Peptides against a protein of PDB entry 4XPM. Designs and how they scored, part 18

Target 1, 160 residues: chain A of PDB entry 4XPM
Amino acid sequence: VMLHSKNVKGFLENTLKPYDLHSVDFKTSSLQSSMIITATNGGILSYATSNNDVPKNSINEINSVNNLKMMSLLIKDKWSEDENDTEEQHSNSCYPVEIDSFKTKIYTYEMEDLHTCVAQIPNSDLLLLFIAEGSFPYGLLVIKIERAMRELTDLFGYKL
Target 2, 67 residues: chain B of PDB entry 4XPM
Amino acid sequence: DIKGTIAFDTHGNVIESTGVGSQRIEDIGDLSKVTLDAEGFAQVQGDSLLVHLYKRNDITLAVYTSA

## One batch from the design tools (peptide; made by RFdiffusion4, then SolubleMPNN)

Design b1_p10_1_s2 (from b1_p10_1, 5 letters changed)
Fold by OpenDDE base, seed 3:
Structure b1_p10_1_s2 (fold): chain B 160 residues (1-160), chain C 67 residues (1-67), chain A 10 residues (1-10)
Amino acid sequence: as target 1 above (160 residues)
Amino acid sequence: as target 2 above (67 residues)
Amino acid sequence: LFQEILDDFI
């Protein structure tokens, strides 16, 4: 099934929703941003942003397209470096995962006061990128992006 | 009487925390080293709280109680 | 309780 641009946008918007644990009194904030970017240049192919309880000025700044472009480029560069660094691939910031026999890695990065995670969509030239507040636990962020990536099988093997 | 919880993954990264657990994230380092029984359970006596550990599917849950 | 909590996020 072909994923159209509007479907991808809607998918990313859905990933913004907070995670609510019902067994305990715990609920995350919404993601600030969710993006699909190119692994080659860090260019944004699709994105979604969310408002949070942060002051309006902060939200406008963080969710601005220009800010997202900068962050995507920086994260792409770090990801590229780590993919060629054995030590970084064995750190606690790297999570090897396998989806339907396709191997990929999830990386977590601290960006200013934000928690981010990025993963290459298996066998593709695309990266999935989540940006959250510092209160969003890294472990849960990793689980979230892994589950999201399992729903993007149509993009597996996508080459630019 | 649960006072708080911490859930963390195999990398020691937090998945969730509640109650007193939110103030004791630093305990993860020690908790991750505790030997669990065959069912994935252990109990560790802290300074003022008892910690109940349960690990399954690469996730460890620590539950803090008074006793 | 432990299993119930874990099932929420695994």
Scores: peptide ipSAE 0.118, ipTM 0.727, DockQ to the pose 0.821
Fold by OpenDDE base, seed 5:
Structure b1_p10_1_s2 (fold): chain B 160 residues (1-160), chain C 67 residues (1-67), chain A 10 residues (1-10)
Amino acid sequence: as target 1 above (160 residues)
Amino acid sequence: as target 2 above (67 residues)
Amino acid sequence: LFQEILDDFI
């Protein structure tokens, strides 16, 4: 079953939900944004945003479409550079992963005071992008996006 | 008596932190260098706290206790 | 405790 735009939007909205640990008193904030963008141009194909406790009109507010466009472009550019840089692929900001024999990489990037991570959907021209507050740990963010990626098998191999 | 925790991955990136662990993220650098036993466990005496380390499935958990 | 906490992550 192929994912339709509406289904993708709903999927991204679900990824916004915070992570709550049961064994310890720890709960993340919601993601600020979750996006599927093109690897070629950083164009947004689908996105979801959530409200946060960041002050209004703050530089930390990225709910606007313009902010999302800027962020997606910047992250795409950095991702593209890293994909062509062996050293960056071996840094602590790169997580090679394999999903059902498909290889991809998860990159973490600090944008302003935000924590972001991006991953190419395996064998596709698409990137999955999470944007969170600085309080969201990178390690957990990586786990989150990997698990999300496993639910996007319908997009594996998607070419523009 | 647990005073806090830090969980971090193989890259040293934080997965979670609680209690005093939230104030000791800088410890990850040193903690990641600690040699663990065959069970993935170690204890390290800190400045004022004892740190219990446990690694499993590429995740390291540091638990800070008073003793 | 360790196992319980780790189980939350994996």
Scores: peptide ipSAE 0.113, ipTM 0.703, DockQ to the pose 0.800
Fold by OpenDDE base, seed 2:
Structure b1_p10_1_s2 (fold): chain B 160 residues (1-160), chain C 67 residues (1-67), chain A 10 residues (1-10)
Amino acid sequence: as target 1 above (160 residues)
Amino acid sequence: as target 2 above (67 residues)
Amino acid sequence: LFQEILDDFI
């Protein structure tokens, strides 16, 4: 099944779900947001948020979207800088992974009190971005985003 | 294939950290909530990252490895 | 085993 825009949003919404640890009594909080953004400009192509209690077209909704845009841009900038920095690529905040013979890297960034992780969808101009509360362990975020990327094979190699 | 470690006490204080563990000190709060088996073991698995929790006495060791 | 692991890292 090909991923269409509607399917992508649904996928991102599903990623918001708490991470369930296998065979242990522990569950994380839900992600605050999950996004597909462009690696070039940090533009949001698709997003999902856990807080849907904001009225549509309200000032609060606009502010929340603007906040997402800001965070996306900031993280994209950090990612871009790191991609051009060999030292950062070998830091403890960078995790190289291979999915179906495609290589990519997962980066973790602390944004204020939030835990974030971002990864380039293999060979694409797209980034997958998770934003979670500080109570969401980074290790689990990394695992979560890797698993999520494995389900986005249709976007591998996507160019703008 | 160990990528890092965190050792912490029952109060959540860091005893030592190495590798990727040094960047994941904040994980302690939630990792401490993981139910351990009778031997003090738990495992959090991913495709590329695996966390091994070992608790003995007052010390918990989290070992980060590749899957 | 656990003690050995702990000893290796702490």
Scores: peptide ipSAE 0.109, ipTM 0.548, DockQ to the pose 0.149
Fold by OpenDDE base, seed 1:
Structure b1_p10_1_s2 (fold): chain B 160 residues (1-160), chain C 67 residues (1-67), chain A 10 residues (1-10)
Amino acid sequence: as target 1 above (160 residues)
Amino acid sequence: as target 2 above (67 residues)
Amino acid sequence: LFQEILDDFI
């Protein structure tokens, strides 16, 4: 089964939803952005953002998209470097995970005041990227992206 | 009565925090070293608070209560 | 209560 662009967009939009713990007084903010980018050059294939207050096709929207492009490129570069660095792969900012016998790694990166995490979709040329406010705990962000990754099995092994 | 909570993973990263736990993130370093029983439980006496530790599936939950 | 809280994460 192949995922169409609208299906991927809808999926990413759903990942923006906050995490709500029912047993305690704790609820996260929504993710700022959720993206699927290429591992090769950081190009954005699909994205969703919670900041919908900007008029469509406005200068502010364009600037926001450009900002996302810049962030995706920077994170891709950091990810690429870490993938070639054994020491970084064993840091507390790297979470090795296994999904359906496929191995991947989740990396957390602090980008200015934002909390981000990125993971290669198993055996693919794609990265899933979450961008959240600084109030979003890293540990929970990792859990969130891992669970999201499990829903993207159709993209496993995707090559450009 | 619960005064606060901290949940953290095996990397020491915060999953969630509430109440007084939000102001005691620094406790994670020490809490992670506490020996747990076979059920993943321990109690640690603090200054004026008692910490109840629960670990399961690589997640540790610290619950702060009155001593 | 404690178990309930823990179950939110498991």
Scores: peptide ipSAE 0.110, ipTM 0.790, DockQ to the pose 0.711

Design b1_p10_1_s3 (from b1_p10_1, 6 letters changed)
Fold by OpenDDE base, seed 1:
Structure b1_p10_1_s3 (fold): chain B 160 residues (1-160), chain C 67 residues (1-67), chain A 10 residues (1-10)
Amino acid sequence: as target 1 above (160 residues)
Amino acid sequence: as target 2 above (67 residues)
Amino acid sequence: LFQKILDDYI
């Protein structure tokens, strides 16, 4: 059973929420963007963005979407290269994880001044991609995406 | 009297930082080499601060105090 | 206090 588009969109919107540590005076910013893209072409299947102040169908909105398309393609390319590079898979930018006996990897990438992380949804042709400001710590970003992946079991094994 | 904190993972990547810890991210390299006790705790005397280390579930928390 | 801080990350 595949998730409906609106359900996926709502899920991605929820991932935008900041991480708040209650025991210390520390709270992250909201994610800039959260996306599900194809591992093959980097095409965007669904996305959410925290900057909703741009009018709908405006030139600025179009530019923002185009920027997301560019970033998704670049991240997909880097991910594809790393998946074929044993050395990169053993770097500190790669986190092997196991979710419900399914293995996947989380990669962190610095894109200009942004902090990004991407992970293949286990056994699928899909990638989950988080884009955050530079103030968002990589370690916490990894924890965030891992926890989010655990909520996407319906997409495990999804093939295009 | 906490002056700051740093939390980092097994890769040395920052999870959070507060106070003076935000300006001492470079300490992670040295802190990661500190031998912890059986419960995952240690204390390290710094230049002017005492660092309390706590590790559990592959996450290390460094708490900086004046004493 | 320290235990509570750690628990926030787990």
Scores: peptide ipSAE 0.078, ipTM 0.654, DockQ to the pose 0.829
Fold by OpenDDE base, seed 2:
Structure b1_p10_1_s3 (fold): chain B 160 residues (1-160), chain C 67 residues (1-67), chain A 10 residues (1-10)
Amino acid sequence: as target 1 above (160 residues)
Amino acid sequence: as target 2 above (67 residues)
Amino acid sequence: LFQKILDDYI
């Protein structure tokens, strides 16, 4: 099934769901946000947020969107720097992965008290970005984003 | 009885924690250095708890028990 | 039980 813009939004919304380990008494919180952004400028192409209690067109909504824009830009900048830093690519904050013979890297970043995870969609100008509470373990966040990316094969090789 | 658990990846980052494991995340550093047997298992005696280590597919699960 | 737990992570 081809991914279109409307489908991407729905996909991102689904990624917000908690990770539930059925064999142990452990379940994460929902992601705060899930986004696809441009690797070049950090612009948000699509996003989903679990904070749906904000009235539409309110100042609070605008502020929340602006916050996402700021976060995406900051993370994009850090990602860009790390992509040009050999040491950072070998740190415990970088996870090389291969999906269908396409190679990419997953990075984890602490943003204030939030746990974030970002990965370049293979061979594309796009980044997938998860933002979660500090209670969301990084290791599980990495697993989550890797699995999610496997469902975005239609975006592999996407160029702006 | 299981007192808690910690699961962590090859980078030492937490995947999940429960019970006393949630209070012993700092143990990952030491646990990651433990030599596992051919089946990916080991036991480490702590000060008051026994830690059972299980590794499969780059994920290590530490289970804390009293014995 | 432990196998089941590990399977949750795979």
Scores: peptide ipSAE 0.100, ipTM 0.694, DockQ to the pose 0.802; fails the geometry check
Fold by OpenDDE base, seed 5:
Structure b1_p10_1_s3 (fold): chain B 160 residues (1-160), chain C 67 residues (1-67), chain A 10 residues (1-10)
Amino acid sequence: as target 1 above (160 residues)
Amino acid sequence: as target 2 above (67 residues)
Amino acid sequence: LFQKILDDYI
């Protein structure tokens, strides 16, 4: 089944939800942003943000979108470089994972004061990108994005 | 008796922290070097706290206690 | 306790 834009948007919105541990008093903040971008150019195909208090068509909204575009491009560039660097693939910021026999890697990146993680959707030209506050632990962020990718099997093998 | 916790993955990245564990993220470097028993358990004496380590599924949980 | 906590992570 092909994922439509509306469905993808809704999916990304759901990924924004915080993680709440029940056994201990620990809860993360919501993700700041969740995006699907192109691996080639870092173009945003779909995105969701937690801050919905910004008026539409406002300067703040425009700036926020522009910021997302910039971050997406920067992260794509870092990802691309790391994919071509064996040392970076063995660093503590790279998590090889396998989903339904498909291999991919999750990378974590510090972007200013934000915690980000990105992963290529298996065998696709697409990247899934999470942006969170610095209080969001990287390890948990990685777990979150891995679980999210398991729900995006329809995008596996997607080529532009 | 539990003063705090810290959980980290095989890369040393934090998964969660509570209590005094939130202030002892720097301990991960040393804790990751501790050899665990066959059950994935170990105890390490800290400066003023006892650290209980438990590893399962590539996640290490450190529990800080007073005794 | 450990098992309970870890179960929340998995």
Scores: peptide ipSAE 0.069, ipTM 0.642, DockQ to the pose 0.791; fails the geometry check
Fold by OpenDDE base, seed 3:
Structure b1_p10_1_s3 (fold): chain B 160 residues (1-160), chain C 67 residues (1-67), chain A 10 residues (1-10)
Amino acid sequence: as target 1 above (160 residues)
Amino acid sequence: as target 2 above (67 residues)
Amino acid sequence: LFQKILDDYI
């Protein structure tokens, strides 16, 4: 599936869907959030959340968005530190991957009781960020984000 | 008769677990050290269960059976 | 069966 820049929000919404392994009757929960953020300052360019029961423009929605902003900033900072740390790049929390000859890394982070993973969109100033419940296995989360990035080739090389 | 499963990646991180495998995540450390044959298969006799190991494309699947 | 299971993960 080819991504159109006009439908990034819809793409992120699709990434929220659970992973269903029919052969072993195993299914994950939905992602809590999926975001594209800037690698420079953690600003949110686009996001999707599975909690759609919150009324639009309500105080609860504003607080939820503010929480996402905080999470994005914290994860961006941790990611930036790890990108400058050789030891962290060789830990079990770092997954080097190659997509169409472009190299990037997937990092997993425990944030409170949530499981998160983040990856730089190849050669870009953008990060793809998934936030899931603690019941979502990291290994499967990594596979999910890798497959998602393969559909974001239009954003490869994007500079702010 | 499958009693459970564990799937894990090359980092030892869980991809999925079912049945008795969900209570035996600690086995990943030992299972990751098992020498697989040329086709990526092995069998390991446990306490009361036989573990069938299958590895392909960086994913290892452990299937627990009674025999 | 086992091959089908593996294919679900990959």
Scores: peptide ipSAE 0.071, ipTM 0.643, DockQ to the pose 0.760

Design b1_p10_1_s4 (from b1_p10_1, 5 letters changed)
Fold by OpenDDE base, seed 5:
Structure b1_p10_1_s4 (fold): chain B 160 residues (1-160), chain C 67 residues (1-67), chain A 10 residues (1-10)
Amino acid sequence: as target 1 above (160 residues)
Amino acid sequence: as target 2 above (67 residues)
Amino acid sequence: LFQEILDNFI
């Protein structure tokens, strides 16, 4: 079954949900944003945002469409640079992963005070991008996006 | 008496933290260098707390105790 | 304890 735009939006919305650990007293905030963007231009194909306690019309308000566009472009550019940099691919900000024999990489990026991570959907021209508050641990963010990626098999190999 | 915890991955990035662990994220650098035994366990005496390290499935858990 | 925490966490 192929993912339709509506289904993708719903999927992204679900990724916004916080992570609650039952074994310890630990719970994350919701993701601020979750997006699928093009690897070529950083264009947003689908996105979801959550409410935050940041003042309206603030520079810290990432939920604005303009901010999302800017963030997607910046992250895409950084991702593109890293994909062409062997050293960056071996940094602590890069997680090589394999999903059903498909190889991809998860990158973590600090954007201002936000924690972000991005991963190329295997063999596709698409990137999955999570944006979270600084309180969201990078390691957990990586786990989250990897697990999310495993649910996007319909987009594997998607070419623009 | 557990005072806090830190879980971190092989890259040294935090997965979760609780209690005093949330205030000691900077310890990860040193903790990641500790040689673990065959069971993936080690104990490290800190300034005022004892740190119990356990690694499993590429995740290291540090548990801070008073003794 | 560690195993229990990790098992529930992972």
Scores: peptide ipSAE 0.101, ipTM 0.835, DockQ to the pose 0.666
Fold by OpenDDE base, seed 3:
Structure b1_p10_1_s4 (fold): chain B 160 residues (1-160), chain C 67 residues (1-67), chain A 10 residues (1-10)
Amino acid sequence: as target 1 above (160 residues)
Amino acid sequence: as target 2 above (67 residues)
Amino acid sequence: LFQEILDNFI
């Protein structure tokens, strides 16, 4: 089944929803942003943003398209560097994963006061990127992006 | 009586925390080094709390209790 | 808790 642009947008919007664990008294905030960007240039192909309990000025600033473009470029650059750095690939900020025999890596990055997570969609020129508040645990963020990526098999092998 | 919890992954990154666990994230370093039994369980006596450790599916859950 | 985390992502 072909993923159309509107379907991708809707998918990314769904990833914004918080974790609400009922086994314990724990609930995360919503993701601030969820994006698919190019691994080559950091260009945004699709994105979703969410409001949070932060003042409107902060939300407007963080969720602005220009801000997202800047963050995507910076994260793409950091990701590119790490993909060519053995030490970074063995740090606690890198999670090797395998999906349907395709290998990829999940990286976590602190961006200002935000928690970010990025992963190359297997065998593709695309990156999936989550941006969350600092209160969002990195371990849970990694689980979230891994599960999300498993639902994007239509984009596996996508080349620009 | 459960006073709090911490769940963390194999890299020591937090998955969730509740109660007193939210104030004791620094314990993860020590807790990750504790040897678990064959069933993935251990107990560690802290300063004033007993920590119950459970590990399954690469996730470790620490439960803090008074006894 | 473990199963709850692993079964859900949104």
Scores: peptide ipSAE 0.203, ipTM 0.788, DockQ to the pose 0.291
Fold by OpenDDE base, seed 1:
Structure b1_p10_1_s4 (fold): chain B 160 residues (1-160), chain C 67 residues (1-67), chain A 10 residues (1-10)
Amino acid sequence: as target 1 above (160 residues)
Amino acid sequence: as target 2 above (67 residues)
Amino acid sequence: LFQEILDNFI
C-alpha cells in the first residue's frame, strides 16, 4: 500500500498532538512542526504546523514556510555530518533503534530555543523531523518519534 | 505525599518531570548511579526528601516524597 | 501508589 500525499499530511498533523502521560500530572505542548524531508538535500516533501493563526497565502505564512525550509536544511546538514562521524553516533544525542529488523538512528538537536529530533526512515532517502518548544523533554521527544516511525512502514525503503 | 517526579532515559535525558522534580533535573546524574535491587527499585535519602527510584524498560522514574 | 504510577507510565 502506497501512502498518498494527503495521507502523509494527515499523519504529520496527528503527530502534532501533545503527549499526555496519564500516570502523572504531565502533558506536553503540541509540536510546532512535523516534517518529512529528503536526506539528500533537506527538501520538504510534507509538513504540518500547529501555528495556524496565520492567514493563508499571507506574507507571514510565507515567512513561516521559509523558516521551516531553512531549519530543515540546517538539520539535514547536521544529520549528514553526524552520519559520517562515528564519535557523534556514540554521543548522548544519538539513539540507535531497530524497527522491524531495520536499523536507524534518532538524533536530537537544539536549535536556538527549540528542541528538535530527526531520524532516517529505515532504508529510505527520507527523514522524519519533529520541532518542539524548549519545554518538550528530549527523552520524550525521542520516544514520540520512534513510535511515529513505526507507523510509517509504507515509506521504509523509499528511494528518490 | 508525592512532592514531584522525574522520569529519565539511559542517556540521562528527561522524559517527564512534575512538582519539585522539575526543579531538580540536576539530580539525574547522581540518581543514575544508584544501585538498584533485582526488581529495579531503590530509595535514596536526600536533604528533606526521600527519592523512590524505579527502573523498567530502560526508563527510570524518581518519585520525591517527604522524608 | 508508586507501583501503580510505574505500571501506568511504563
Scores: peptide ipSAE 0.082, ipTM 0.841, DockQ to the pose 0.489
Fold by OpenDDE base, seed 2:
Structure b1_p10_1_s4 (fold): chain B 160 residues (1-160), chain C 67 residues (1-67), chain A 10 residues (1-10)
Amino acid sequence: as target 1 above (160 residues)
Amino acid sequence: as target 2 above (67 residues)
Amino acid sequence: LFQEILDNFI
C-alpha cells in the first residue's frame, strides 16, 4: 500500500504511543510529536501530536504549531551541520543504521528539557523527527525511530 | 531478589530502567567498561549490591541484586 | 527478562 498523506499522518499518530514493558515496571510517556519534515528547509510535511485537546483555530493551537515549526527548523539546522561534521557523526549522539541496504543516521538532540531524535529517510529529502519528554530514554527513542523508518520504505528515495 | 535494572546501548544511552536502576544511571559509564565473558556475562560487586551484566546484540542489561 | 527485552526491542 502506497503511503498517501492521510496514511502518513495515521502512521505518525501511531508512533506517538508509549512503550510498555509488561515484564517489568517500565512504561514511557507518549511522544509529544512525530513529524516528517524536509531536509532542505525544515518544512513540516506531516505531523502528529499527543495533546489534541487544544481547540481548533485557537491561539493555543497556532502557538503549538508555530512551536513545532521552530523546533523543526532548529533540528534541521543542527542535523545539517552534523552531516557536515565528521566528529559529530562519530559521537554518542549519532547512530549509523542500515535498512534494506540503505544507510542513514539517527541523531539525538536535547531541546531544552525535551528528548528528540531525527533521521534522514534513506536517500530522500525527508527527515523523520520524534519529540519526547525528558523522561523518555534516548536509547529507546533511537530504537523506536529506527523501527518506524523500516515501515516507511515507500518514502525511500523521495526527492522534492 | 531483583532490586532494579538498567538496559543501555553501545552509546551508553538508556533504553529502560527500573527500581534502584533508575537512580543509578550514572553507573553506565563504569558498567560499559566491564569485560564480559564469552557468554556476554559478568558480575560486579558494588557497595551493597551485586550487578549482573548481560549483553546480547549490542544491548546490555544490568540487574541489581543484594550482595 | 533479558530475552523479553530483546524480543521487544529487537
Scores: peptide ipSAE 0.104, ipTM 0.865, DockQ to the pose 0.639

